# Ledger of designs, part 18: peptides against a protein of PDB entry 7SFY

Target 1, 41 residues: chain A of PDB entry 7SFY
Amino acid sequence: ELFNLESRVEIEKSLTQMEDVLKALQMKLWEAESKLSFATC

## One batch from the design tools (peptide; made by RFdiffusion4, then SolubleMPNN)

Design b1_p12_4_s1
Fold by OpenDDE base, seed 1:
Structure b1_p12_4_s1 (fold): chain B 41 residues (1-41), chain C 41 residues (1-41), chain A 12 residues (1-12)
Amino acid sequence: as target 1 above (41 residues)
Amino acid sequence: as target 1 above (41 residues)
Amino acid sequence: LLERVKRLKEQL
């Protein structure tokens, strides 16, 4: 398989996009947990 | 919005799956880089 | 979301 600078840049771009989505999900989880109310009964 | 243990577990499961894919991509990148040969001219 | 991750994986 041919590996060159263009292929490497594309792979790193895909990795960055996945990391961005992962961070967004972690933020959503934090927001959901922060809004969690305990039963007051 | 309702947040319960089931919803939390499902979000964490999705996060874990994304991390697993990210690791797989990083491994593929490492393999490609490790096989890279420089021009000998 | 998972479908986007799958697509990124297939593009690699």
Scores: peptide ipSAE 0.100, ipTM 0.532, DockQ to the pose 0.049
Fold by OpenDDE base, seed 4:
Structure b1_p12_4_s1 (fold): chain B 41 residues (1-41), chain C 41 residues (1-41), chain A 12 residues (1-12)
Amino acid sequence: as target 1 above (41 residues)
Amino acid sequence: as target 1 above (41 residues)
Amino acid sequence: LLERVKRLKEQL
């Protein structure tokens, strides 16, 4: 596959999607860690 | 900036690094969620 | 991009 403009745009889209997933996971982690601080008996 | 072979390799390295961070976040999330199941009084 | 990944790593 030639690394042309189309392939580049596709990779950049994938990077953006991964960044969005990373942010979502960070939020979920924050929520879980926050709940852990409350779950201490 | 010409998207040559060097630019492609740099983007692919960035993707790999993001994937590694994603996996690490997923592991931490799993650990946090696992601890939540134990932290139920 | 790399700086964003680095910041995300630091937040782990």
Scores: peptide ipSAE 0.101, ipTM 0.522, DockQ to the pose 0.078
Fold by OpenDDE base, seed 2:
Structure b1_p12_4_s1 (fold): chain B 41 residues (1-41), chain C 41 residues (1-41), chain A 12 residues (1-12)
Amino acid sequence: as target 1 above (41 residues)
Amino acid sequence: as target 1 above (41 residues)
Amino acid sequence: LLERVKRLKEQL
């Protein structure tokens, strides 16, 4: 496949979606750790 | 589900896997951009 | 790629 503007936009869109999922996971981890600290105090 | 050590390890494992996929996508983007610059020069 | 991200999201 020739790299064109459409292919670049598709890759950047995929990267952005993965970053959003990473952030959501990091937030879930933070919430879980926060709940654990609250339950053990 | 109670947050325990196993749940934390599972989340961190998922985060690591997603970061690896992000890095792979970034490398593919860089390779595609590099090929385009080489073909237009 | 998007399918793998979706599967990871569903496992969370």
Scores: peptide ipSAE 0.095, ipTM 0.532, DockQ to the pose 0.047
Fold by OpenDDE base, seed 5:
Structure b1_p12_4_s1 (fold): chain B 41 residues (1-41), chain C 41 residues (1-41), chain A 12 residues (1-12)
Amino acid sequence: as target 1 above (41 residues)
Amino acid sequence: as target 1 above (41 residues)
Amino acid sequence: LLERVKRLKEQL
Protein backbone atom coordinates (compact mmCIF):
# COMPACT_ATOMS: atom_id res chain seq x y z
CA GLU B 1 0.00 0.00 0.00
CA LEU B 2 1.13 3.54 -0.75
CA PHE B 3 1.90 5.75 2.21
CA ASN B 4 -0.78 8.44 2.05
CA LEU B 5 -2.35 11.17 4.18
CA GLU B 6 -4.59 8.62 5.93
CA SER B 7 -1.57 6.47 6.88
CA ARG B 8 0.23 9.57 8.20
CA VAL B 9 -2.73 10.64 10.32
CA GLU B 10 -3.09 7.11 11.70
CA ILE B 11 0.63 6.87 12.57
CA GLU B 12 0.63 10.32 14.21
CA LYS B 13 -2.44 9.31 16.19
CA SER B 14 -0.65 6.13 17.28
CA LEU B 15 2.43 8.16 18.29
CA THR B 16 0.28 10.48 20.40
CA GLN B 17 -1.42 7.51 22.06
CA MET B 18 1.97 5.91 22.75
CA GLU B 19 3.22 9.15 24.30
CA ASP B 20 0.19 9.15 26.61
CA VAL B 21 0.90 5.52 27.52
CA LEU B 22 4.59 6.31 28.09
CA LYS B 23 3.58 9.10 30.48
CA ALA B 24 1.23 6.76 32.33
CA LEU B 25 3.95 4.07 32.53
CA GLN B 26 6.49 6.61 33.77
CA MET B 27 4.04 7.74 36.46
CA LYS B 28 3.35 4.16 37.54
CA LEU B 29 7.07 3.41 37.58
CA TRP B 30 7.65 6.51 39.70
CA GLU B 31 4.85 5.43 42.06
CA ALA B 32 6.27 1.91 42.33
CA GLU B 33 9.81 3.20 42.93
CA SER B 34 8.46 5.72 45.43
CA LYS B 35 6.61 2.97 47.31
CA LEU B 36 9.81 0.95 47.27
CA SER B 37 11.66 3.93 48.77
CA PHE B 38 8.91 4.24 51.38
CA ALA B 39 9.24 0.52 52.10
CA THR B 40 11.78 1.42 54.71
CA CYS B 41 11.52 -1.73 56.77
CA GLU C 1 6.42 20.65 4.00
CA LEU C 2 4.92 17.75 2.08
CA PHE C 3 4.66 14.45 3.89
CA ASN C 4 7.08 12.22 1.98
CA LEU C 5 8.95 8.92 2.26
CA GLU C 6 11.56 10.52 4.52
CA SER C 7 8.90 11.74 6.96
CA ARG C 8 7.33 8.26 6.97
CA VAL C 9 10.65 6.55 7.71
CA GLU C 10 11.36 9.05 10.49
CA ILE C 11 7.94 8.52 12.10
CA GLU C 12 8.23 4.72 11.85
CA LYS C 13 11.68 4.95 13.42
CA SER C 14 10.22 7.05 16.24
CA LEU C 15 7.42 4.49 16.74
CA THR C 16 9.98 1.68 16.96
CA GLN C 17 12.02 3.66 19.49
CA MET C 18 8.90 4.34 21.55
CA GLU C 19 8.01 0.64 21.46
CA ASP C 20 11.49 -0.19 22.77
CA VAL C 21 11.06 2.39 25.55
CA LEU C 22 7.65 0.91 26.37
CA LYS C 23 9.21 -2.55 26.69
CA ALA C 24 11.97 -1.18 28.92
CA LEU C 25 9.43 0.67 31.08
CA GLN C 26 7.29 -2.47 31.38
CA MET C 27 10.32 -4.48 32.48
CA LYS C 28 11.35 -1.83 35.01
CA LEU C 29 7.78 -1.61 36.28
CA TRP C 30 7.69 -5.39 36.67
CA GLU C 31 11.04 -5.30 38.49
CA ALA C 32 9.83 -2.52 40.79
CA GLU C 33 6.55 -4.32 41.51
CA SER C 34 8.45 -7.56 42.06
CA LYS C 35 10.82 -5.86 44.50
CA LEU C 36 7.81 -4.35 46.23
CA SER C 37 6.36 -7.85 46.60
CA PHE C 38 9.72 -9.02 47.98
CA ALA C 39 9.80 -6.02 50.33
CA THR C 40 8.06 -8.12 52.90
CA CYS C 41 9.38 -6.24 55.89
CA LEU A 1 -2.49 0.11 31.75
CA LEU A 2 -0.55 -2.90 30.37
CA GLU A 3 -3.58 -4.05 28.36
CA ARG A 4 -3.76 -0.61 26.74
CA VAL A 5 -0.06 -0.83 25.87
CA LYS A 6 -0.66 -4.24 24.31
CA ARG A 7 -3.54 -2.89 22.20
CA LEU A 8 -1.40 0.02 21.01
CA LYS A 9 1.43 -2.34 20.05
CA GLU A 10 -1.00 -4.47 18.08
CA GLN A 11 -2.17 -1.37 16.20
CA LEU A 12 1.39 -0.40 15.18
Scores: peptide ipSAE 0.098, ipTM 0.517, DockQ to the pose 0.069

Design b1_p12_4_s2
Fold by OpenDDE base, seed 3:
Structure b1_p12_4_s2 (fold): chain B 41 residues (1-41), chain C 41 residues (1-41), chain A 12 residues (1-12)
Amino acid sequence: as target 1 above (41 residues)
Amino acid sequence: as target 1 above (41 residues)
Amino acid sequence: LLERVRELKSKL
């Protein structure tokens, strides 16, 4: 396995992209569940 | 936008999959950096 | 989304 600055930067870029998507999914889940709660309360 | 049990389960499944990949990436980053540290110490 | 996750996983 090869590790250098380019490899590290690419891994960190992938991590950042996935974290951004995770945040978006968590927000969508929150919004959906909050709307459901509002509708059923 | 549609939200029901199926949509919630699908979102949570996607979140779990992404978190598993994030954990794997974090471990690989740790291993790579620890090997680099070992090689340069 | 799933395809992007698979793509990122393949880069491990």
Scores: peptide ipSAE 0.119, ipTM 0.531, DockQ to the pose 0.047
Fold by OpenDDE base, seed 2:
Structure b1_p12_4_s2 (fold): chain B 41 residues (1-41), chain C 41 residues (1-41), chain A 12 residues (1-12)
Amino acid sequence: as target 1 above (41 residues)
Amino acid sequence: as target 1 above (41 residues)
Amino acid sequence: LLERVRELKSKL
């Protein structure tokens, strides 16, 4: 396994992308739960 | 947009998967950096 | 989403 500046930058880019998606999903979950409606009997 | 128990569980599963990958990437970065070697003059 | 996660995981 070779580690250089290119590989480090690539990993950091992937980390950033995943963090962005993670945040988006967390927000979607929060929004969905805030919009939750219960059935009426 | 419909929110129910199924959709909530699915979102949470996706979040967990992404967190796992994120942790794995962080560990890979840490390992790679710890193995970094400098060129000799 | 799941596909993107899979793609990123494959880079490990």
Scores: peptide ipSAE 0.115, ipTM 0.531, DockQ to the pose 0.048
Fold by OpenDDE base, seed 5:
Structure b1_p12_4_s2 (fold): chain B 41 residues (1-41), chain C 41 residues (1-41), chain A 12 residues (1-12)
Amino acid sequence: as target 1 above (41 residues)
Amino acid sequence: as target 1 above (41 residues)
Amino acid sequence: LLERVRELKSKL
């Protein structure tokens, strides 16, 4: 397998995109749990 | 929108799956960089 | 969102 600057940059781009999605899901969970807290209060 | 235990569990499953993929990508990057270090040594 | 995750996973 060839690993060069191009490959490294592409992997890091993919990692960043996944982190963005992960953060979005975490925010959705937080929002849902926040609303649930209000509903149960 | 409906948020119940089922929804929460599903979101957490998705988060876990994404974290697993993220870790896999990080490992790939580490392996590639490790091999590069050997190649340049 | 999940579809995007699947696409990223396929690039591994």
Scores: peptide ipSAE 0.116, ipTM 0.531, DockQ to the pose 0.047
Fold by OpenDDE base, seed 4:
Structure b1_p12_4_s2 (fold): chain B 41 residues (1-41), chain C 41 residues (1-41), chain A 12 residues (1-12)
Amino acid sequence: as target 1 above (41 residues)
Amino acid sequence: as target 1 above (41 residues)
Amino acid sequence: LLERVRELKSKL
C-alpha cells in the first residue's frame, strides 16, 4: 500500500462522514426513546 | 413510527458496529501515518 | 451515506 496525502484526505473524509452518521443515529435514538410512553398506574 | 425493544436493539447494534468500524479506520490511519517516511537532509 | 459506511466496512 502507498500512503500519501490523497489517501489520508480520503480516509479523514470517510471518518468524518461516519461520525456524522453516528451522531444522526444517536439523535434519532434519543428522539425515539424520548417519545416512548410508559404504562401508567 | 413504532418504537419498541426490537427497534432499539437494532439501532444500538448498528451504532456499535459503526463505532467498531470507526476505531478500525482510526487504527489503520495511525498505522499508515506511522509508516510514513520523511525526506532526510 | 449509510451505504458509504457499509462500503468502508466491507473494505476492512
Scores: peptide ipSAE 0.113, ipTM 0.521, DockQ to the pose 0.050

Design b1_p12_4_s3
Fold by OpenDDE base, seed 3:
Structure b1_p12_4_s3 (fold): chain B 41 residues (1-41), chain C 41 residues (1-41), chain A 12 residues (1-12)
Amino acid sequence: as target 1 above (41 residues)
Amino acid sequence: as target 1 above (41 residues)
Amino acid sequence: LLERVRELKEKL
């Protein structure tokens, strides 16, 4: 594999996508925990 | 910035760390959803 | 980016 500008751009895109998924999971977790609190209290 | 072997190694380490955080979030979400299901059913 | 990942991990 060549480590050039094209390779770097693709890796950085992957990093951005992973960060987006992290944020989505955090939001889902917040929703689930909020619902749990409502149901158990 | 130059995209060389050192830069690649650092980016790959970052990706691995993000994956670890993703897995942890997924586990927490699973636990929260499991508890919610138990509480609401 | 590493710092941002660390911050996200701390919010878990």
Scores: peptide ipSAE 0.102, ipTM 0.515, DockQ to the pose 0.075
Fold by OpenDDE base, seed 1:
Structure b1_p12_4_s3 (fold): chain B 41 residues (1-41), chain C 41 residues (1-41), chain A 12 residues (1-12)
Amino acid sequence: as target 1 above (41 residues)
Amino acid sequence: as target 1 above (41 residues)
Amino acid sequence: LLERVRELKEKL
């Protein structure tokens, strides 16, 4: 397989996108958990 | 918004899937970089 | 979200 700068940049771009989505999900999870209320009765 | 155990489990499942893909990409990048050869002339 | 994960997985 051919590996060059363009291929590397594309892979790293995909990795960054995955990390961004992962962080967004973690933030959503934190927000949901922070707002969680327990039954009062 | 309603948050329950099922919703939490689903979010965590999605997070895990993202992490798995991220790891796979990182491994592919490592393999590609490890096989990179420089011009001999 | 899940679709984007799938798309990225396909690029592997």
Scores: peptide ipSAE 0.105, ipTM 0.531, DockQ to the pose 0.048
Fold by OpenDDE base, seed 5:
Structure b1_p12_4_s3 (fold): chain B 41 residues (1-41), chain C 41 residues (1-41), chain A 12 residues (1-12)
Amino acid sequence: as target 1 above (41 residues)
Amino acid sequence: as target 1 above (41 residues)
Amino acid sequence: LLERVRELKEKL
């Protein structure tokens, strides 16, 4: 498989998108746990 | 939307899977860059 | 969200 600047840029874009989704999931988890804490008080 | 232990576990599983994919992508990037360095030497 | 994760995984 050939690797060049275009391949590197594509991989980095994919990594960035995954990090964004990961952060969104972490935020959703925090929100859900926060609501649970509120509901159980 | 209901949140309970099952929901939390599912979210945590998804997060773990994403982290695994992220690590795999990072490794692929490193391998590609390493091969590029070798090829350009 | 999970669908987007699957799409990204398929690009690997």
Scores: peptide ipSAE 0.106, ipTM 0.534, DockQ to the pose 0.049
Fold by OpenDDE base, seed 4:
Structure b1_p12_4_s3 (fold): chain B 41 residues (1-41), chain C 41 residues (1-41), chain A 12 residues (1-12)
Amino acid sequence: as target 1 above (41 residues)
Amino acid sequence: as target 1 above (41 residues)
Amino acid sequence: LLERVRELKEKL
């Protein structure tokens, strides 16, 4: 596969998608950790 | 900036690093959620 | 992007 303009754009899209997933996971982690602080008996 | 071999390698390294962070976040999320299941009073 | 990844790693 040639690393041409199309390949670059596709990789950049993938990077953006991964960043979005990272942010979503960070939010979920924050929510879970927040709930842990409340789940103290 | 020319997207040559160096640029491609750098982008691929970035993707790999993001994937590593994703996995680490997923693990932490799993751990947090697992602890939530135990934190039931 | 790389800076953001580094920042996220530091928060882990």
Scores: peptide ipSAE 0.104, ipTM 0.513, DockQ to the pose 0.079

Design b1_p12_4_s4
Fold by OpenDDE base, seed 2:
Structure b1_p12_4_s4 (fold): chain B 41 residues (1-41), chain C 41 residues (1-41), chain A 12 residues (1-12)
Amino acid sequence: as target 1 above (41 residues)
Amino acid sequence: as target 1 above (41 residues)
Amino acid sequence: LLERVEELKKQL
């Protein structure tokens, strides 16, 4: 494929979406860890 | 859901996969830009 | 989430 402005914009959109999902997963991990409950003896 | 070691490992696996795809997209962008050809007059 | 990862991976 020939690199053009359209293909660049498409790749950058995909990168942005990946970063957003990565941030969402990081937040989910943080939330899950913050909700960690310990067993009582 | 109750947070446990299994759920933590699952989230961390998903994060790793996202990071790998992000790196792959960054490489594709770099490759595409490196292949950019200019018009000749 | 994993489904979205797989979709984006297919768009590579």
Scores: peptide ipSAE 0.110, ipTM 0.544, DockQ to the pose 0.049
Fold by OpenDDE base, seed 1:
Structure b1_p12_4_s4 (fold): chain B 41 residues (1-41), chain C 41 residues (1-41), chain A 12 residues (1-12)
Amino acid sequence: as target 1 above (41 residues)
Amino acid sequence: as target 1 above (41 residues)
Amino acid sequence: LLERVEELKKQL
């Protein structure tokens, strides 16, 4: 397949989506840890 | 749901999998860009 | 892990 601007944009969009999912998982982890810290006090 | 060590481990495993996918996508992008650079020379 | 993920994000 020929690499062009469109292909590059599609790859970058996929990377961005993955980054967004990672951020969401990090937030879930933070929320869980925050609740644990509160419960242990 | 109760936060415990098992839940934490599961979240970290998911994050690791996402990291692996990100690396794979970055490598694909690099390969595509490398081929383009070669073709434009 | 999280530190490495943040580093990868900076490279995007």
Scores: peptide ipSAE 0.114, ipTM 0.538, DockQ to the pose 0.169
Fold by OpenDDE base, seed 3:
Structure b1_p12_4_s4 (fold): chain B 41 residues (1-41), chain C 41 residues (1-41), chain A 12 residues (1-12)
Amino acid sequence: as target 1 above (41 residues)
Amino acid sequence: as target 1 above (41 residues)
Amino acid sequence: LLERVEELKKQL
């Protein structure tokens, strides 16, 4: 299938969603590690 | 809830999965853009 | 992992 504007937009939207989830996971990991350090301190 | 090793492992696994999907999407985007350039050339 | 994820994020 030939790439079209719709396909590009779909991929870009997916990439953005993935980036948002990655940011959220990074924040959760940091918070969790902070809490672990605090709780084990 | 206190963070534990299980929670860390779960988050790290999720991050790895997200990284793999991002790589796949980037490759698909490049291939699609390459095909578009070729098809419009 | 996180450093590599940050690098991938920059490539988006």
Scores: peptide ipSAE 0.113, ipTM 0.545, DockQ to the pose 0.179
Fold by OpenDDE base, seed 4:
Structure b1_p12_4_s4 (fold): chain B 41 residues (1-41), chain C 41 residues (1-41), chain A 12 residues (1-12)
Amino acid sequence: as target 1 above (41 residues)
Amino acid sequence: as target 1 above (41 residues)
Amino acid sequence: LLERVEELKKQL
């Protein structure tokens, strides 16, 4: 494997996409937790 | 959507999987950079 | 990017 600009850019794009997915999952977790109802007895 | 233990566990598993992928991509980037050769002139 | 990724990882 040869490290060049193309391969670096592709890796950085992949990292960015994974960051976006992590943010989306964190938001989903927050939404789920914020919708949680506790017992009122 | 109802937040329950099942949904929480599934979200946490997804977050963990994404963290693992990010670690793998970071390692690939490190490997690529460590294999980079510079001009010797 | 990597610093931000590490910060997200820290939140997991």
Scores: peptide ipSAE 0.113, ipTM 0.543, DockQ to the pose 0.164

Design b1_p12_5_s1 (from b1_p12_5, 5 letters changed)
Fold by OpenDDE base, seed 1:
Structure b1_p12_5_s1 (fold): chain B 41 residues (1-41), chain C 41 residues (1-41), chain A 12 residues (1-12)
Amino acid sequence: as target 1 above (41 residues)
Amino acid sequence: as target 1 above (41 residues)
Amino acid sequence: MKELEELMQKIE
């Protein structure tokens, strides 16, 4: 398959979507951890 | 749903997978661009 | 998770 503008745009779009999902997962992890209570002295 | 060790491990696993895919896409983009020839004077 | 799986399937 030849590289063209369409291929580049689609790859960049997919990269952006992956970054958005990655950020969402990081936020979910943070939220989950923020709900924890720890034993304190 | 309660946060527990299992939930944390699963989220971290998903994050790792996303990072791997992101890297693969970046490599594919680089490879595609590397195959281009440009008009030169 | 479903969105991740769909994205992975488009790329693989």
Scores: peptide ipSAE 0.102, ipTM 0.566, DockQ to the pose 0.058; fails the geometry check
Fold by OpenDDE base, seed 5:
Structure b1_p12_5_s1 (fold): chain B 41 residues (1-41), chain C 41 residues (1-41), chain A 12 residues (1-12)
Amino acid sequence: as target 1 above (41 residues)
Amino acid sequence: as target 1 above (41 residues)
Amino acid sequence: MKELEELMQKIE
């Protein structure tokens, strides 16, 4: 298949969408870890 | 739900999987663009 | 794409 502008735009959209999900997962991990409480005396 | 080691490990696995897909998409884009030939004289 | 959709569903 010929690489064209449409194919490039679609790949870039997919990349952007994945970056957004990565950021959301990283935030969820950070939030969960920030809420950790350790057993203390 | 309680955040525990299992939840953390699962989030980290998902992050890694998404990074792998991002890298694959970036490589596909680079490969496609590297194969572009311009009309020359 | 399918893997991304599955990951998105786990986040929602």
Scores: peptide ipSAE 0.103, ipTM 0.561, DockQ to the pose 0.058
Fold by OpenDDE base, seed 4:
Structure b1_p12_5_s1 (fold): chain B 41 residues (1-41), chain C 41 residues (1-41), chain A 12 residues (1-12)
Amino acid sequence: as target 1 above (41 residues)
Amino acid sequence: as target 1 above (41 residues)
Amino acid sequence: MKELEELMQKIE
């Protein structure tokens, strides 16, 4: 494939989207863990 | 949603998959840039 | 996740 501005922009856009999803998953994990309750005596 | 081991494992699995995809995109960008040629006089 | 699946397909 020929690397041009369009190809670069598309890859950078995909990277940004992946980073946003990754951050969202990290936040969901944090939220889930923060809501975790433990059994106590 | 109740946070349990299954929920945590699923989120961690998704995070790992996203990180792998992110790395693959970064490598593709690097490969594309490494193959870029410039017009010269 | 639909978004992850769509993004994974763009890399192939």
Scores: peptide ipSAE 0.103, ipTM 0.571, DockQ to the pose 0.060
Fold by OpenDDE base, seed 2:
Parts: sequence; C-alpha cells; structure tokens
Structure b1_p12_5_s1 (fold): chain B 41 residues (1-41), chain C 41 residues (1-41), chain A 12 residues (1-12)
Amino acid sequence: as target 1 above (41 residues)
Amino acid sequence: as target 1 above (41 residues)
Amino acid sequence: MKELEELMQKIE
C-alpha cells in the first residue's frame, strides 16, 4: 500500500480513538478506586 | 460490582494493552511517513 | 484495524 493523505488521516483517527478509550479507562479506574469500600470489623 | 484487587488488576491490564496498541500505531505512522515518496517532475 | 476494534469491543 502507498502512503497517502487518506492513510495518514485514517491512522490519526485510530490514534485519537485509542487515546479516548485510554482516558475513559483511566477515569473508570479512578471512579472505581474512589468507590472502594473497606471491610468493617 | 464491587471494586476489588482483581478488578483493579484487570483494568490496569487493559490500560497496558491499549498503551501497547497506541505505541504500535505511532510506529506504523512513523514508518509510513518515512516511506513517503514524492512525485518526480 | 481489526485488532483495535476487537480490543475496543472488549473494553466497551
């Protein structure tokens, strides 16, 4: 495949989507940790 | 669902996988740009 | 990007 403007734009779109998913997962982790409840004796 | 050590580890594994894919895509973009050929007059 | 789509579907 030849590298062209279309293929560059497609890769950049995929990178952006991956970054969005990473941010969402980081937020889910933070939310889960914030909701952590400790056992009572 | 309760947040526990298992769920935390699972999220962290997913984050690591996403980071690996991001790095791979960045490398693919860099390789594609490095292979870019210009038209000759 | 089939592998990316499969990974995104596993997480979402």
Scores: peptide ipSAE 0.104, ipTM 0.566, DockQ to the pose 0.060

Design b1_p12_5_s3 (from b1_p12_5, 6 letters changed)
Fold by OpenDDE base, seed 4:
Structure b1_p12_5_s3 (fold): chain B 41 residues (1-41), chain C 41 residues (1-41), chain A 12 residues (1-12)
Amino acid sequence: as target 1 above (41 residues)
Amino acid sequence: as target 1 above (41 residues)
Amino acid sequence: MEKLEELMEKIE
């Protein structure tokens, strides 16, 4: 890999995209936990 | 989507995978930035 | 998940 400005920018872009996906998954987890029915009644 | 235990576990697994990828990208970014600093001096 | 797969491939 070439460790230059272009590579840095691409990695930063990928990081941002990953963070967005993480946030989406965290919200989905919250929804799943909130809606999880327990076999009580 | 079924908001049950299986769905929660799957989302948690996906979150863990995303966090691992984020950490890898952050390390790559640090490496890229470190090597760039030497090229500018 | 497709987006995760694409991003994982970029790290390799």
Scores: peptide ipSAE 0.093, ipTM 0.592, DockQ to the pose 0.061
Fold by OpenDDE base, seed 3:
Structure b1_p12_5_s3 (fold): chain B 41 residues (1-41), chain C 41 residues (1-41), chain A 12 residues (1-12)
Amino acid sequence: as target 1 above (41 residues)
Amino acid sequence: as target 1 above (41 residues)
Amino acid sequence: MEKLEELMEKIE
């Protein structure tokens, strides 16, 4: 496969999208943990 | 939605999977750039 | 998640 500017741009877009999803998941994890309720005994 | 250990484990697995994909994409980008051939004039 | 933060910092 031939690497060109289009291929680079596509990979960079994918990296950016994954980074945004990772940030969102980290925030969701933090929010979920902050709201964690322990089982009452 | 109730956050529990199962939800945390699932999010952590997703984060790990995305991290692995990001690393793979970065390596592919580097390999592609290293093999980049400029148009001959 | 410190390792992930370090990874993201390398991508940015």
Scores: peptide ipSAE 0.090, ipTM 0.566, DockQ to the pose 0.386
Fold by OpenDDE base, seed 2:
Parts: C-alpha cells; sequence; structure tokens
Structure b1_p12_5_s3 (fold): chain B 41 residues (1-41), chain C 41 residues (1-41), chain A 12 residues (1-12)
C-alpha cells in the first residue's frame, strides 16, 4: 500500500478523533471526581 | 451511578489505552511518511 | 481503525 495524500489525511483524521475522545474522557473523569460523594457513618 | 474507586480505575485504564493507540497511529504516520516515494519523470 | 472504533463504542 502506497503512502499518498489520501492516506495521510485519513491518519490525521483518526488522530484528531482520538484526541477528541481523550479530552472527553478526561472531562468525564474530572466531572466524576467533582461529583464524588463520601459515605456517612 | 456513583463514582467509586472502581469507576476511576476503569476511566484511567481507558485513557491509557487511548494514549497507546495515539502513539501507535503517530508511529504509523511517521513510518508511512518515511516510506514516501516520489514519482519519476 | 478497529481498535479506535471499539474504544469509542465503549465510551459512547
Amino acid sequence: as target 1 above (41 residues)
Amino acid sequence: as target 1 above (41 residues)
Amino acid sequence: MEKLEELMEKIE
């Protein structure tokens, strides 16, 4: 399979999508930690 | 759904997996660009 | 991009 402009663009699109998902997960983690509730005795 | 240690660990695992995929894609891009061949006249 | 799709499906 030859490297061409189309394949480069496709890889870059995939990288961008993964970065977006990473950011979303980081935000979900932050939100979850912000909502942390402690047990009462 | 309550935030607990298990959910935190699961999110962190997912983040790590995505970072690994990002690194793999970056390497694939670099390899593909390194293999780039120019047309001859 | 099967692994990416699987990860995205786990989250969405």
Scores: peptide ipSAE 0.091, ipTM 0.570, DockQ to the pose 0.062
Fold by OpenDDE base, seed 5:
Structure b1_p12_5_s3 (fold): chain B 41 residues (1-41), chain C 41 residues (1-41), chain A 12 residues (1-12)
Amino acid sequence: as target 1 above (41 residues)
Amino acid sequence: as target 1 above (41 residues)
Amino acid sequence: MEKLEELMEKIE
């Protein structure tokens, strides 16, 4: 199996998509914890 | 929908799993590029 | 590779 430029680009694209999902999940977690802190105050 | 400790723990667990996958993909990419560099030398 | 390291640094 020849690792080529196309394979590298596809892996990097997948990594970028996963990073976007991670950031979205971190934001959701932050929002939820912020609301929880507000509700407990 | 009550955001509770269980939901937070599950989100953090998912984030950790995704981080592990990202690290694994980065290692695979590094190994492939290292082999490519070696093969082109 | 360098750009991927930068992406991980943003996640950590």
Scores: peptide ipSAE 0.089, ipTM 0.558, DockQ to the pose 0.309; fails the geometry check

Design b1_p12_5_s4 (from b1_p12_5, 4 letters changed)
Fold by OpenDDE base, seed 5:
Structure b1_p12_5_s4 (fold): chain B 41 residues (1-41), chain C 41 residues (1-41), chain A 12 residues (1-12)
Amino acid sequence: as target 1 above (41 residues)
Amino acid sequence: as target 1 above (41 residues)
Amino acid sequence: MEELEELLKKIE
């Protein structure tokens, strides 16, 4: 199959979508860890 | 809900899995573009 | 693509 502009654009869209999800997951992890409290005396 | 080690580990696993998919997509894009031939004279 | 590579470096 011939690689064409449509195939390239679709791959780039998928990459962008996954980047957005990765950023969201990193933020969720950071937020959860920032709220983490330790048992203290 | 309490953030715990299990939740952290699961988020990190998801991040790693998505990183692997992103790398695979980048490789596919690079391979496709590297095989791209232009009409020449 | 370069921005995505920088994002991946933050995950690693």
Scores: peptide ipSAE 0.088, ipTM 0.559, DockQ to the pose 0.399
Fold by OpenDDE base, seed 3:
Structure b1_p12_5_s4 (fold): chain B 41 residues (1-41), chain C 41 residues (1-41), chain A 12 residues (1-12)
Amino acid sequence: as target 1 above (41 residues)
Amino acid sequence: as target 1 above (41 residues)
Amino acid sequence: MEELEELLKKIE
């Protein structure tokens, strides 16, 4: 397969999208952990 | 929605999977760029 | 989480 500018741009877009999702998941994890309620014993 | 250990584990698994995909994409980008052939003028 | 933060920093 031939690599060109279009292929590079597409990969960079995918990387950016994944970065945004990762950041969102990290924030969700932090928020969830901050709200973690321990089982009442 | 209630956050529990199961939810945390699931998010952590998703983060790990995304990290692996990001690394793979970065490697593919590097390999593609290393093989980039400029248009012959 | 630090490893992921470092990974994100490399992408930025």
Scores: peptide ipSAE 0.090, ipTM 0.566, DockQ to the pose 0.397
Fold by OpenDDE base, seed 2:
Structure b1_p12_5_s4 (fold): chain B 41 residues (1-41), chain C 41 residues (1-41), chain A 12 residues (1-12)
Amino acid sequence: as target 1 above (41 residues)
Amino acid sequence: as target 1 above (41 residues)
Amino acid sequence: MEELEELLKKIE
């Protein structure tokens, strides 16, 4: 495949999507840790 | 679901996988741009 | 991307 403007834009879109998923997972981790209870009773 | 050590490790694994894919896509973009030719003849 | 779609399915 030749590199062109369309292929660059496609890769940049994929990068943006992955960054969004990373942020969402980081937030889920933070939320899960925030909800952690040490109650053993 | 209760947050436990297993769920934390699972999220951290997913984060690591996504970081690896991000790096791979960044490298692919860089490689594609490096291969770009402006030759019009 | 298949890997991205699989990661999205884990979060949704």
Scores: peptide ipSAE 0.089, ipTM 0.558, DockQ to the pose 0.062
Fold by OpenDDE base, seed 4:
Structure b1_p12_5_s4 (fold): chain B 41 residues (1-41), chain C 41 residues (1-41), chain A 12 residues (1-12)
Amino acid sequence: as target 1 above (41 residues)
Amino acid sequence: as target 1 above (41 residues)
Amino acid sequence: MEELEELLKKIE
């Protein structure tokens, strides 16, 4: 494929989307761990 | 959903997969830009 | 894009 401005913009857009998803998963993991109650009995 | 070891492992797997895809896209961008940078005409 | 869509579905 010929790399041009459009191709670059599309890749950068995909990268941004992946980063947003990654952040969302990290937040979900944090929330889940924060809600985890430790049973002492 | 009850957060347990299985839930944590699944989230961690998803995070790893996204990180791998993100890295692949970054490499593709770098390769594409690297191939483009030699056009002087 | 397909991999991204599958990953998005796991988060929703």
Scores: peptide ipSAE 0.090, ipTM 0.563, DockQ to the pose 0.061

